# Peptides against a protein of PDB entry 1MQS, part 58

Target 1, 223 residues: chain A of PDB entry 1MQS
Amino acid sequence: ILKMLFLNKDLNNNDNITTITDDIFNQQEIIWKVLILDIKSTATISSVLRVNDLLKAGITVHSLIKQDRSPLPDVPAIYFVSPTKENIDIIVNDLKSDKYSEFYINFTSSLPRNLLEDLAQQVSITGKSDKIKQVYDQYLDFIVTEPELFSLEISNAYLTLNDPKTTEEEITGLCANIADGLFNTVLTINSIPIIRAAKGGPAEIIAEKLGTKLRDFVINTNS

## One batch from the design tools (peptide; aimed at target 1 E117)

Design b2_p28_6 (made by RFdiffusion4)
Pose (drawn by RFdiffusion4):
Structure b2_p28_6 (pose): chain A 223 residues (1-223), chain P 28 residues (1-28)
Amino acid sequence: as target 1 above (223 residues)
Amino acid sequence: SSAKFLANGEYLSSMENLEKHLEEMENS
């Protein structure tokens, strides 16, 4: 999360510290930025970061994508928002409206090509595609409550999975999401683990789903 | 890092540039 608040700095290069000392912060000399969150993504940040931490990272203000936000045409913006048609539209609207000097679009989970092309087509007929400095899938779609407790914030799962009423489609879709939440965690750990799961029920489906996802990930690296 | 770069203003300038960028990512 912090690396993102630094415009995904230090990326594409060297350095292995973990929570930047102030003397170094003065090495790059950092400028204030607007931080745009949405309902879901605010729940992720406010769980691990205090307001003081945000300022210390150069974040002047933070506001939801849906609020009426007064313009700051000369101030950078970092969007950390869900990969939704609704949000993408607003980014396009803010981009046109010239609400901010720059855009650093950061997606909470992962943006589908379906919507990447959408955002791209809309932005293309603006004379301002040049203001979007970066677009990143961040893979931080979970909440870390205590140091080693995390949640996918998918309430009422035992019910949805065992309710006879539930479709054989709703179940597949739910497992697919849980598979993603795990995938989002696994990428954060930066370790491709061995999947072990109890057979017979949802844990297996999710295991085999996550297995396939992690399989392709390993492939679409080297070959 | 867990983060994956998708595109920026250069690649979003046209659907052609975006398609070429995605093909380069597939080939990488």

Design b2_p28_6_s1 (made by RFdiffusion4, then SolubleMPNN; from b2_p28_6, 11 letters changed)
Fold by OpenDDE base, seed 4:
Structure b2_p28_6_s1 (fold): chain B 223 residues (1-223), chain A 28 residues (1-28)
Amino acid sequence: as target 1 above (223 residues)
Amino acid sequence: SPSRFLANGEILSSMEKLEEWLKNNTNS
């Protein structure tokens, strides 16, 4: 009976090993991620998810945003934090330092326009905007996909913009049309862009107009 | 509320989207 019990324990251990192995095998398909939280979001996550649930979701490490965190440059990071200037600055610093491979930012509440602009501006300065894959809040879902080149198919736009005979009014009008086209494209893609434009030319005008349109849209949608 | 956000599975959804994105980009 003891031998039978021991054999049953060994079989149970083998089943556990097989289950563990199967779990490990299933884990091989899991993309491991880092979860960055703040005090508020920690409470939220703890109320809904267990540690084991996080592991099953591919979260290998979770830490507080204000804590000193070790770089994991090959690991994508999910931020779930309050929309504050402080947190944005930390995220940007993490981006600058290449702390993670990719950044998926989820704000626990609505991100104010000024903070969104601040985030975008700081990210643009780093030159590492490609690492920002998502920015979410309760109302916004920003997905940054792979860069794609597209054309608005506006006839003679380049020629018109670069012709010295073109009046400022004509340029402004064309820039407005381009901005409208871009705006429609953005809406179609259902993502909010980080706008980059050369300074001192039509591109800047377009960027400004597009930015205004996007801001107005966001305000009107959240309102 | 953050609770509502989580209750709607948005974090999980974000994670799933991340996984899907990674799968799509790794297989490319």
Scores: peptide ipSAE 0.007, ipTM 0.376, DockQ to the pose 0.042; fails the geometry check
OpenDDE base, seeds 1, 2, 3, 5: peptide ipSAE 0.006, 0.006, 0.006, 0.006; ipTM 0.402, 0.400, 0.404, 0.420; seeds 1, 2, 3, 5 fail the geometry check

Design b2_p28_6_s2 (made by RFdiffusion4, then SolubleMPNN; from b2_p28_6, 14 letters changed)
Fold by OpenDDE base, seed 4:
Formats: sequence, C-alpha cells, structure tokens
Structure b2_p28_6_s2 (fold): chain B 223 residues (1-223), chain A 28 residues (1-28)
Amino acid sequence: as target 1 above (223 residues)
Amino acid sequence: SPSKFLADGKILSSLEKLEEWLKLNTLS
C-alpha cells in the first residue's frame, strides 16, 4: 500500500510534469515572460517560489538586471528589483534598446520621489512610455492602459487659455482648477500617471501643478 | 536579509502584487 501510494505520488508527479509540459507546449494560452531580478530579489523569490512555480507563471527566463541580457523584443519583461538609480537607468536603457516588448516594473521597496521623477522623465524622453505597463512598489500602483480621452467639462477652458486678453492670473487660476480636476480623476481611477505636456504653454503649467499635487499626496499617504 | 524584508512586509507586498499579476495573466 505504501509502495502503491509512492507510485501514485510518482504518477502524480508525472501528471504534474505532463501538465506542465502540456502547458508549456500550449504556448497559445501562456504568455511567456522574462523575469529580471537583482541579488536581493533573487534571494526573496528563491525563498518563496520554486522554479516550477515560475514556469507555471509563464516565466521562461530569469536573469540578473546587472548581467548582460539578450534582447527579447517580442517578450514582456517583469522587473523585480531594488529602487535604485542604477536599476532605473538600466530599465530605461532596456526600454531604449527595445530589449523587451512590455515592461512591468516592481520595486522591492518604496520608490523615492526623486527616482520616480527620474524614471518618468527618462521614459518620457524615450517616447516609449506605452511599453511601461506597470510600476509597483509597496505603496504605488501605476497601470498604463490604452489611452482614453476624457473631459473635465470646464466651460470655455480652451477659449480662456487661448484668448490674448486673458491675464496671466486668470490663466494660472484656470490651470490650477484643471490640475485639481485631473488630480481628482487620478485619485478616482487609483492610478498615478506619467504626465506629459507640451512645453511653453498652459499644459506645462497644469502638468507642473498636477505633479506637485500628486507628489504631495504620495508623500502624505506614505508617511 | 530577505527574511527581514519579508517580515517588514515591504518586499512581500511587492511580491504579492507580482504574484497576483502573474496569476491574472495566466488565467487570461
């Protein structure tokens, strides 16, 4: 009976292997991903997840962030790394080089404001922000979905902002109102945005105001 | 140490989110 139980357990293991292999071969249902780690996160994952668990999760390859990695432009990447300037720079470089198709960034601890801003700025410069799908830390959840158009329904905003007779104070006031509306929207959707705005106009003013509000909010909530 | 970070919940939170994401994508 014990031998039969052992054989049944081995059979179950074989079934698991077969199921895993079947899942691996059924490439149609599993989105294969690359997992990028650092030394600390490697230890963490190794303590919590087994190699088989990673495979079941669709992780085909895992690598260290500081190691030279081969481009896999058709494969999404999950980063699970420490929130450091070095790691941010590497991620951005990977983005610039189109190393992966999509980027899901998970920081092992809280991402400082300065690093978040740095990440956002660098990503913005690349023009490839759409490839950044997620940014997580212990407190933040950035989800980049398909662009959606919405309106704050502020009457005559465009006219006011573009009327040469409008005073700087009026523009500033309106920009503040718009920023408030956007801030409320951000809070409602529970997603912190990467802000992009045209330079040299009201949009930049709005972006700055919104950025400040968001930063202040994040600081206050994390404190 | 990883154990310390797990005990502090910081890394665990990020890992949980990652796991959740992985689960959602494997079910999709």
Scores: peptide ipSAE 0.017, ipTM 0.428, DockQ to the pose 0.024
OpenDDE base, seeds 1, 2, 3, 5: peptide ipSAE 0.006, 0.000, 0.000, 0.000; ipTM 0.374, 0.309, 0.346, 0.296; seeds 1, 2, 3 fail the geometry check

Design b2_p28_6_s3 (made by RFdiffusion4, then SolubleMPNN; from b2_p28_6, 12 letters changed)
Fold by OpenDDE base, seed 5:
Structure b2_p28_6_s3 (fold): chain B 223 residues (1-223), chain A 28 residues (1-28)
Amino acid sequence: as target 1 above (223 residues)
Amino acid sequence: SPAKFLANGEILSSLEKLKEHELLNTLS
């Protein structure tokens, strides 16, 4: 997240958030930026950063992507939002209207190819592709509630998995989504976990899916 | 992470290709 707030520049990972922000603040001129969030990313940011951290990172204002925002044509914008068609359309509209000087787009989770193509196509039509400076997938589809506890914030997951009316397809789909979220979390933490799950239920299915994803990732990165 | 890097690289590459295409269309 801090890397994102500093326009994805390399940061020394061994320091705590406060030390990193202080060092950067003292060494470089602060670039003031607008931070554009959605409901999900707001919760994510709030769980990791303090208000003072945002200020030290040069965030002058933060707003929701769906709310009316005043143009700041001389100010760069950081988008940290979910990879949805709706958000892409809003970003493109902001680009068309010259709402900001530069656009640093960070998606909270994996951007599907079809949405990437849609974004590219729409941007090309505007003739303002030069204002798009970055497009990143941050793999931050989780909320840290406590130092050793996090949530994917999937609505009614327990109810869906335990409702006898839920179809096998729905369960499989939900388990896949959970596994994907956990995978993204692991990538963000940059540590290979030991997976523990209760046997005989959805947790086991999720654990197996996650394990497969991690194994495939390790094999593909070491080759 | 390598996966993140690859994903980001693909996104950036696609945008670069798009920019190139736009430039070509403008020059044509």
Scores: peptide ipSAE 0.008, ipTM 0.347, DockQ to the pose 0.121
OpenDDE base, seeds 1, 2, 3, 4: peptide ipSAE 0.006, 0.000, 0.005, 0.000; ipTM 0.307, 0.304, 0.336, 0.330; seeds 2, 3, 4 fail the geometry check

Design b2_p28_6_s4 (made by RFdiffusion4, then SolubleMPNN; from b2_p28_6, 11 letters changed)
Fold by OpenDDE base, seed 3:
Structure b2_p28_6_s4 (fold): chain B 223 residues (1-223), chain A 28 residues (1-28)
Amino acid sequence: as target 1 above (223 residues)
Amino acid sequence: SPSKFLANGEILSSMEKLKEALENNTLS
């Protein structure tokens, strides 16, 4: 949860919540954000975090997703909500209305394939996929770097990566393909990305593969 | 409600003020 509040930046897992927030608050510039919750996630947040923790994380405003919220077009938003059709529709509507500058979406549990496809489709139609910076759930961890990568193809990959019957070889192969796609995107943008990925899952594998590709490319270009 | 979690009325007030300030800044 703290990781989410800091835009899913890697945190030291050995420290308690207070120590983490204090250290980050003192060492980094605070980015003010809006936190959007639902009823379930509110209970989760309240059980783990204190008000002071939210403030130290740069949360200026927190609201329920179903509540009327004022637009803050210059402020990034963190969503921590249940993976439901209703919530997805609201997020997309917020995107359409330019309610926030950036969207960091964190689902409280696994996002079903059909909902992922729905999200991807709706976002693609808006033409504002670039505003969605991150999407996370129990199993999914990815940064949206290009609208084309945030497509229906991701849903198939998601299913494969999260199917317990999928072999390690299949996972590795798929991760390689994803990394290739990301690599091509990076080359097109002509900028060195900051790679962030959750540890212990497919995202880490992809990140490592992408990192390797980028390093190899830099070496080959400078040689 | 999230407001119940923020049991400190002063903190809520501060957040509301901040929200208003942000809204005003976006309108200008």
Scores: peptide ipSAE 0.013, ipTM 0.380, DockQ to the pose 0.022
OpenDDE base, seeds 1, 2, 4, 5: peptide ipSAE 0.005, 0.008, 0.000, 0.017; ipTM 0.380, 0.457, 0.349, 0.382; seeds 4, 5 fail the geometry check

Design b2_p28_7 (made by RFdiffusion4)
Pose (drawn by RFdiffusion4):
Structure b2_p28_7 (pose): chain A 223 residues (1-223), chain P 28 residues (1-28)
Amino acid sequence: as target 1 above (223 residues)
Amino acid sequence: SSFSHVKDKTEEFKELVEKYQEEKEEEE
């Protein structure tokens, strides 16, 4: 999360510290930025970061994508928002409206090609595709409550999974999401683990789903 | 093996924007 608030800085290069000392913060000399969150993404940040931490990272203001936000044409913007048609539209609208000097679009989970092309087509007919400095799938789609306790924030799962009423489609979709939440966690750990799961029920489906996802990930790296 | 959990879409986004701009120009 902090690396993102630094325009995904330090990326594509060296350094292995963990929570930047102030003397180094003065090395790059950092400028204030607007931080745009949405309902879901605010719940992720406010769980691990205090307001003081945000300022210390150069974040002047933070507001939801849906609020009426007064313009700051000369101030950078970092969007950390859900990969939704609704949000993408607003980013396009803000991009046109010239609400901010720059855009650093950061997606909470992962943006589908379906929507990447959408955002891209809309932005193409603007003379301002140049202002979008970066677009990143961050893979931080979970909440970390205590130091080692995390949640996918998918309430009422035992019910949805065992309710006879529930479709054989709603179940597959739910497992697919849980498989993603785990995938989002696993990527954060930066370790491709061995999946072990109890057979017979949802944990297996999710295990085999996550297995396939992590399998492709390992492939679409080297070959 | 080490890697980044963040996937960069920037180059792909810019390539798509250029493709759509070229298609518009051809239509014009």

Design b2_p28_7_s1 (made by RFdiffusion4, then SolubleMPNN; from b2_p28_7, 17 letters changed)
Fold by OpenDDE base, seed 3:
Structure b2_p28_7_s1 (fold): chain B 223 residues (1-223), chain A 28 residues (1-28)
Amino acid sequence: as target 1 above (223 residues)
Amino acid sequence: MKFDPIKDLTEELKKLIEEFKEKRKKLE
């Protein structure tokens, strides 16, 4: 799974996920990517990786394949989805619409020959085969648990936060929106989380805002 | 034989794409 997040570069598999992500993060410029999942693969990813791991791997946003996704024509996309006709059709449609700059397709299980041919046939019509950089199928031999990974579905959050043209006011506004989303999530779960954030960045701003909201809420609820 | 859980289908796909393109040209 980590290999696909790094576009199938050779990784030292003897190291733990944290060590691998830290090493890559420190040695190379992060290439920001979009990760497209389905319900099954979401569970798979959640069983192996944490949200922070995805971020360290350069995943700026992750979305479900069936969800309406904003076009990011300058951003490469990693698909990690089930090998179904439906998913293939969606991928091809994304290709036709130039939704992303490059397509790295990883199927969660073996791709049948008929579906491979169908993919090829559809792509041949688009004239955009050059955008497909990799196609892999995988054999995952582990039990998938319930997904623990979720997204606030805020488009281009990390891109905006890292754009030097983004104003401080815009960053503050975005952080507020993220904090609001997290706050709503906490309320839904009905559990007060331990907030952890990296220092010196937007995460700290978000954490502070969220902390304030939670403190205010707790005070108001206990009154 | 080292079992590789990941199979690269890229080249096979590219080949098939070209085959379909050629077939389409013959039908125009």
Scores: peptide ipSAE 0.553, ipTM 0.897, DockQ to the pose 0.278
OpenDDE base, seeds 1, 2, 4, 5: peptide ipSAE 0.551, 0.548, 0.540, 0.550; ipTM 0.892, 0.892, 0.892, 0.897

Design b2_p28_7_s2 (made by RFdiffusion4, then SolubleMPNN; from b2_p28_7, 15 letters changed)
Fold by OpenDDE base, seed 4:
Structure b2_p28_7_s2 (fold): chain B 223 residues (1-223), chain A 28 residues (1-28)
Amino acid sequence: as target 1 above (223 residues)
Amino acid sequence: MKFDPIKDLTEELKKLIEEYKEKRKKEE
């Protein structure tokens, strides 16, 4: 995620978000940009980054892709959204209207070939392909290993996460702890897993946190 | 083993855009 926020440039070999953002903020000119999210990516970003982190990354404002957004023709935009037909159509419409100066498109998961073709077809009609500077999707090289079952032995996790009296802060904290445990496990076994989680619940939050941690780790270690 | 967490589709997209432009020209 951090690499995306810095327009996919190389970052320091550090897994600490604060250290990375501080170093970059203090050592180079900040490119101020707009961050466009959807509901899913908002959850991902919110689970990992704070407002201060976004500011240090040069994000002046962030908005939902479906919201009415004011044109900022002199400001570059980062899209971090799901690879859907709807989002592609909106991006193309934003391109047509010259809503931003530059377009950095990052899909939250693998972009299907048919949608890539659709994006290309639509952009080809606009005559504004030069404004598209980057297009990325999330892609991990997974190694299929023998199935294993394990537990983090976190007491009452299921009860806490499913109790209607549990606060959002408590849920977030617990999800972070679980994600940290899973992250450590993955590092220990030295393999990148395919993450599967039920949508619309704490499991998804955990999955997103874990995914982000893994991606950021790989980026930082390979940079 | 080095992992690739992000795939760059920029060049592929640019290529496809040009292909569609050419296809449209031929159909006109």
Scores: peptide ipSAE 0.561, ipTM 0.891, DockQ to the pose 0.506
OpenDDE base, seeds 1, 2, 3, 5: peptide ipSAE 0.549, 0.554, 0.553, 0.551; ipTM 0.892, 0.891, 0.896, 0.893

Design b2_p28_7_s3 (made by RFdiffusion4, then SolubleMPNN; from b2_p28_7, 17 letters changed)
Fold by OpenDDE base, seed 4:
Structure b2_p28_7_s3 (fold): chain B 223 residues (1-223), chain A 28 residues (1-28)
Amino acid sequence: as target 1 above (223 residues)
Amino acid sequence: MKFDPIKDLTEELKKLIEEFRKKRKLEE
């Protein structure tokens, strides 16, 4: 995620978000940009980054892709959205209207070939392909290993996460702890897993946090 | 093994855009 926020440039070999953002903020000119999200990616960003992190990454404002957004023709935009036909159509419409100066498109998961072709076809009609600077999707090379079952042995995790009296802060904290545990496990076994989680609940939050940690780790270690 | 967490589709997209442009031109 951090790499995306810095227009996919190389980052320091550090897994600490605060350290990375501080170093970049203090050592180079900040490119101010707009961040466009959808509901899913908003949850992902919110689970990993704070407002201060976004600011230090040069995000001046962030908005939902479906919201009415004011044109900022002199400001570059980062899209971090699901690879859907609807989102592609909106991006193309934003391109047609010259809503931003530059378009950095990042899909939250793998972009199907048919949607890539659809995007290309629509953009080809606009004549404004030069404004599209980057297009990325999330893609991990998975190694299929022998199935394993394990537990983090976190007491009452299920009860806490499903108790209606549990505060959002408590849920967030617990999800972070679980994600950290899973992250450490992945590092220990030295393999990147395919993450599967039920949508619309704490499991999704954990999955997103874990995914982000893994991606950021790989980026930082390979940079 | 080196993992690739993000796939760059920029060049592929640009190629496809050009292909569609050419195709439309030929059909006109």
Scores: peptide ipSAE 0.561, ipTM 0.892, DockQ to the pose 0.512
OpenDDE base, seeds 1, 2, 3, 5: peptide ipSAE 0.550, 0.554, 0.557, 0.556; ipTM 0.892, 0.892, 0.897, 0.894

Design b2_p28_7_s4 (made by RFdiffusion4, then SolubleMPNN; from b2_p28_7, 11 letters changed)
Fold by OpenDDE base, seed 5:
Structure b2_p28_7_s4 (fold): chain B 223 residues (1-223), chain A 28 residues (1-28)
Amino acid sequence: as target 1 above (223 residues)
Amino acid sequence: MSFDPIKDLTKEFKELVEKYKEERKKKE
C-alpha cells in the first residue's frame, strides 16, 4: 500500500526497500495526488494506515469511486479498487472525461484476464492510453473487510511482505506474529473460526500456523 | 514458488491496448 501511494517507484527502479517508513515519507519531493477508493479498499486503508500517513504520502483528497467527483485535470490519481466490471467502466469514463492528469490503477485483488482485456479494449477506443501510467493488482485476500474490521497493529507488515529482499525466514516470522494476533482474537471472541486462505502466499502460511495453534489449544484445554 | 503480493500488469496492458488498436484499424 505504501509503495502504491508513492507510485510504485521502488518496483519501477528495481531498488530494494532500504529505507524505513519514516524515511520514505520524508522524501523531499512529495507528489500531491488523489486517492480513489471503494468500500473494500477503504476498510483496508483504514486498517493499515493512519491519517497522517496519507498526508505524508501526498494524498490531498480521497473519495469513493462511485461518488460524483470534481474534475482535477492537473492532479494525478491513484485508484485502489476491487477488480470489477463496474469499477473498470468508471475508470474508463473518468479517463474519457479527462478527470485527472494521470491514472495509476491498483486493483485490491487479482485482475482476471477477461477484465484486463476489457479494460484494454475500452481504453484503446479513447485514444488516451498514455494517461494510464500504471496497472497493478495485489493479493489482499487475507485482509478482513467491513463490517468486521480490526488491525493487529504489526509495524511494517505490508512493507516487509512486499519487499523482494525479505528472506523466507523473515516472512515466516512475520506470519507467525500475525497468526499469534489472530489466535488471541479468536480466544477473545470465544468462537472457533473457519479458516480460509489463498494458496501459495503469506495467507496460507498464516492459516497453517493459526490452525496448528488452535489445534494445540483445543487438545491442551480438553486434557 | 516465491509469492509476490503485487503484480505489475502495465506492460501486458499496454500491449493489449495496441493489439486492439490495430484490430480496429483493420476493420476500417
Scores: peptide ipSAE 0.603, ipTM 0.909, DockQ to the pose 0.410
OpenDDE base, seeds 1, 2, 3, 4: peptide ipSAE 0.590, 0.588, 0.589, 0.596; ipTM 0.906, 0.904, 0.906, 0.905; seed 2 fails the geometry check

Design b2_p28_8 (made by RFdiffusion4)
Pose (drawn by RFdiffusion4):
Structure b2_p28_8 (pose): chain A 223 residues (1-223), chain P 28 residues (1-28)
Amino acid sequence: as target 1 above (223 residues)
Amino acid sequence: SVSTEVLEKKTIAEQAGFPYGSVTESFS
């Protein structure tokens, strides 16, 4: 999360520290930025970061994508928002409106090609595609409550999974989401683990789903 | 190393006039 608030700095290069000392913060000399969150993404940040931490990272203000936000045409913006048609539209609207000097679009989970092309087509007919400095799938779609306790924030799962009423489609979709939440965690750990799961029920489906996802990830790296 | 999916997304973004990336590019 912090690396993102630094425009995904230090990326594409060296350094292995973990929570930047101030003397180094003065090495790059950092400028204030607007931070745009949405309902879901605010729940992720406010769990691990205090307001003081945000300022210390150069975040002047933070507001939701849906609020009426007064313009700051000369101030950078970092969007950390859900990969939704609704949000993408607003980014396009803010982009046109010239609400901010620059855009650093950061997606909470992962943006589908489906929507990347959408955002891209809309932005193309603006003379301002040049202001979007970066677009990143951050893979931080979970909440870390205690140091080693995390949640996918998918309430009422045992019910949805065992309710006879539930479709054989709703179940597949739910497992697919849980498979993603795990995938989002696993990428954060930066370790491709061995999947072990109890057979017979949802844990297996999710295991095999996550297995396939992690399998492609390993492939679409080297070959 | 970069995944094929990210590369294809980069091509889309390049055609639209802006950059695309993923934190998976820094995966070690």

Design b2_p28_8_s1 (made by RFdiffusion4, then SolubleMPNN; from b2_p28_8, 12 letters changed)
Fold by OpenDDE base, seed 3:
Structure b2_p28_8_s1 (fold): chain B 223 residues (1-223), chain A 28 residues (1-28)
Amino acid sequence: as target 1 above (223 residues)
Amino acid sequence: KITKETLEKRKIAEEAGFEYGSVTDEFT
């Protein structure tokens, strides 16, 4: 999975990437990219990776393949989805619409020959095969019953936060929105989380805002 | 050894102008 998130490039010799060490993430230039999942692959990713791991891998946003997604024509996309005709058709439609700059397609299990032929034919018709950088079988089709990964579905949050043209006010506003979303999530789960955030960035701002909201809530409920 | 099936898939992809691979290719 980590290799996939790094566009299946040869991560230097330490083959035993079993341990997500900070060192793995620090050695390579982070390429910002979108991760496209389906329900099954979401469960798989959630079982192996934490939200922070996705961020460290340069995943700016992640979305479901069946969801309406905003075009990001300058951003590469990683698809990690089931090998189905439906998913192939959606990917091809995304290709036709120039939704992303590059397409890294990963299937959770082996893509059958007939579906590959279908994909190949459709891609050929579009004339945009150059945007398909790779198609890979990942063989990660195990089912996890308890996904721990969730998304607030805030579009382009990380792109906005990393855009040098984004103003401090815009960043603060976005952080507030994220904090609100997290707060709502916490209320839904009915548990008070331990907040952990990296220092010196938007995560800290979000954490502070969320912490304040939670403290206020606890005070008001115990009152 | 790369299976015949894998080779055929690679050929299909190549003809279409993209690369096809598998995580198992390193083991094959």
Scores: peptide ipSAE 0.531, ipTM 0.916, DockQ to the pose 0.218
OpenDDE base, seeds 1, 2, 4, 5: peptide ipSAE 0.531, 0.521, 0.521, 0.531; ipTM 0.918, 0.915, 0.914, 0.917; seed 2 fails the geometry check

Design b2_p28_8_s2 (made by RFdiffusion4, then SolubleMPNN; from b2_p28_8, 12 letters changed)
Fold by OpenDDE base, seed 1:
Structure b2_p28_8_s2 (fold): chain B 223 residues (1-223), chain A 28 residues (1-28)
Amino acid sequence: as target 1 above (223 residues)
Amino acid sequence: KVTKEVKEKQEIAKKAGFEYGSVTDEFK
């Protein structure tokens, strides 16, 4: 997250948030930026950072992507939002209107190829691709409740999984979504976990799916 | 190492005139 707030520049990750922000603030000229969030990413940011941390990172103001925002044509913008068609369209509209000087677009999870193609097409039409400084997948679609505890904030997941009326297809789909979220979390923390799950239930399905994703990823990255 | 998926996305972005990246590029 801090790296994102500093325009994805390399940071010394050995220090805590306060130390990093203080060092940058003291050693470098602070670049003031606007942070644009959605509801989901707001929860993510709020779980990890305090308002003071944002200020130290050079965030002048933060707002929701769907809200009416005042143009700041001389200020760079950091988008940290869900990878949706709606958000893409809003970003493109902001680009068309020259709402900000530069656009650093960060998605909370992997942007699907089809949506990237859509973004690319729309940006190309505007002729303002030079203002798009970066499109980046952050894989931060989780909530930090405790230092070592994460939540995906999937509404009523437990209830759905335990409802006898829920179909196997629905369960499988939900388990896949959960596994995707967990996978993103693993990538974010840069640590491969030992997976433990209760046998005979949805947890086992999730564990298997997650394990497969991790194995596939390791194979692909090491090849 | 950059995955095939990321490489494909990078090419799409490059053709459109911007850069694409992923945290997966930093995962070891």
Scores: peptide ipSAE 0.543, ipTM 0.913, DockQ to the pose 0.658
OpenDDE base, seeds 2, 3, 4, 5: peptide ipSAE 0.535, 0.540, 0.533, 0.539; ipTM 0.907, 0.909, 0.906, 0.910; seeds 2, 4, 5 fail the geometry check

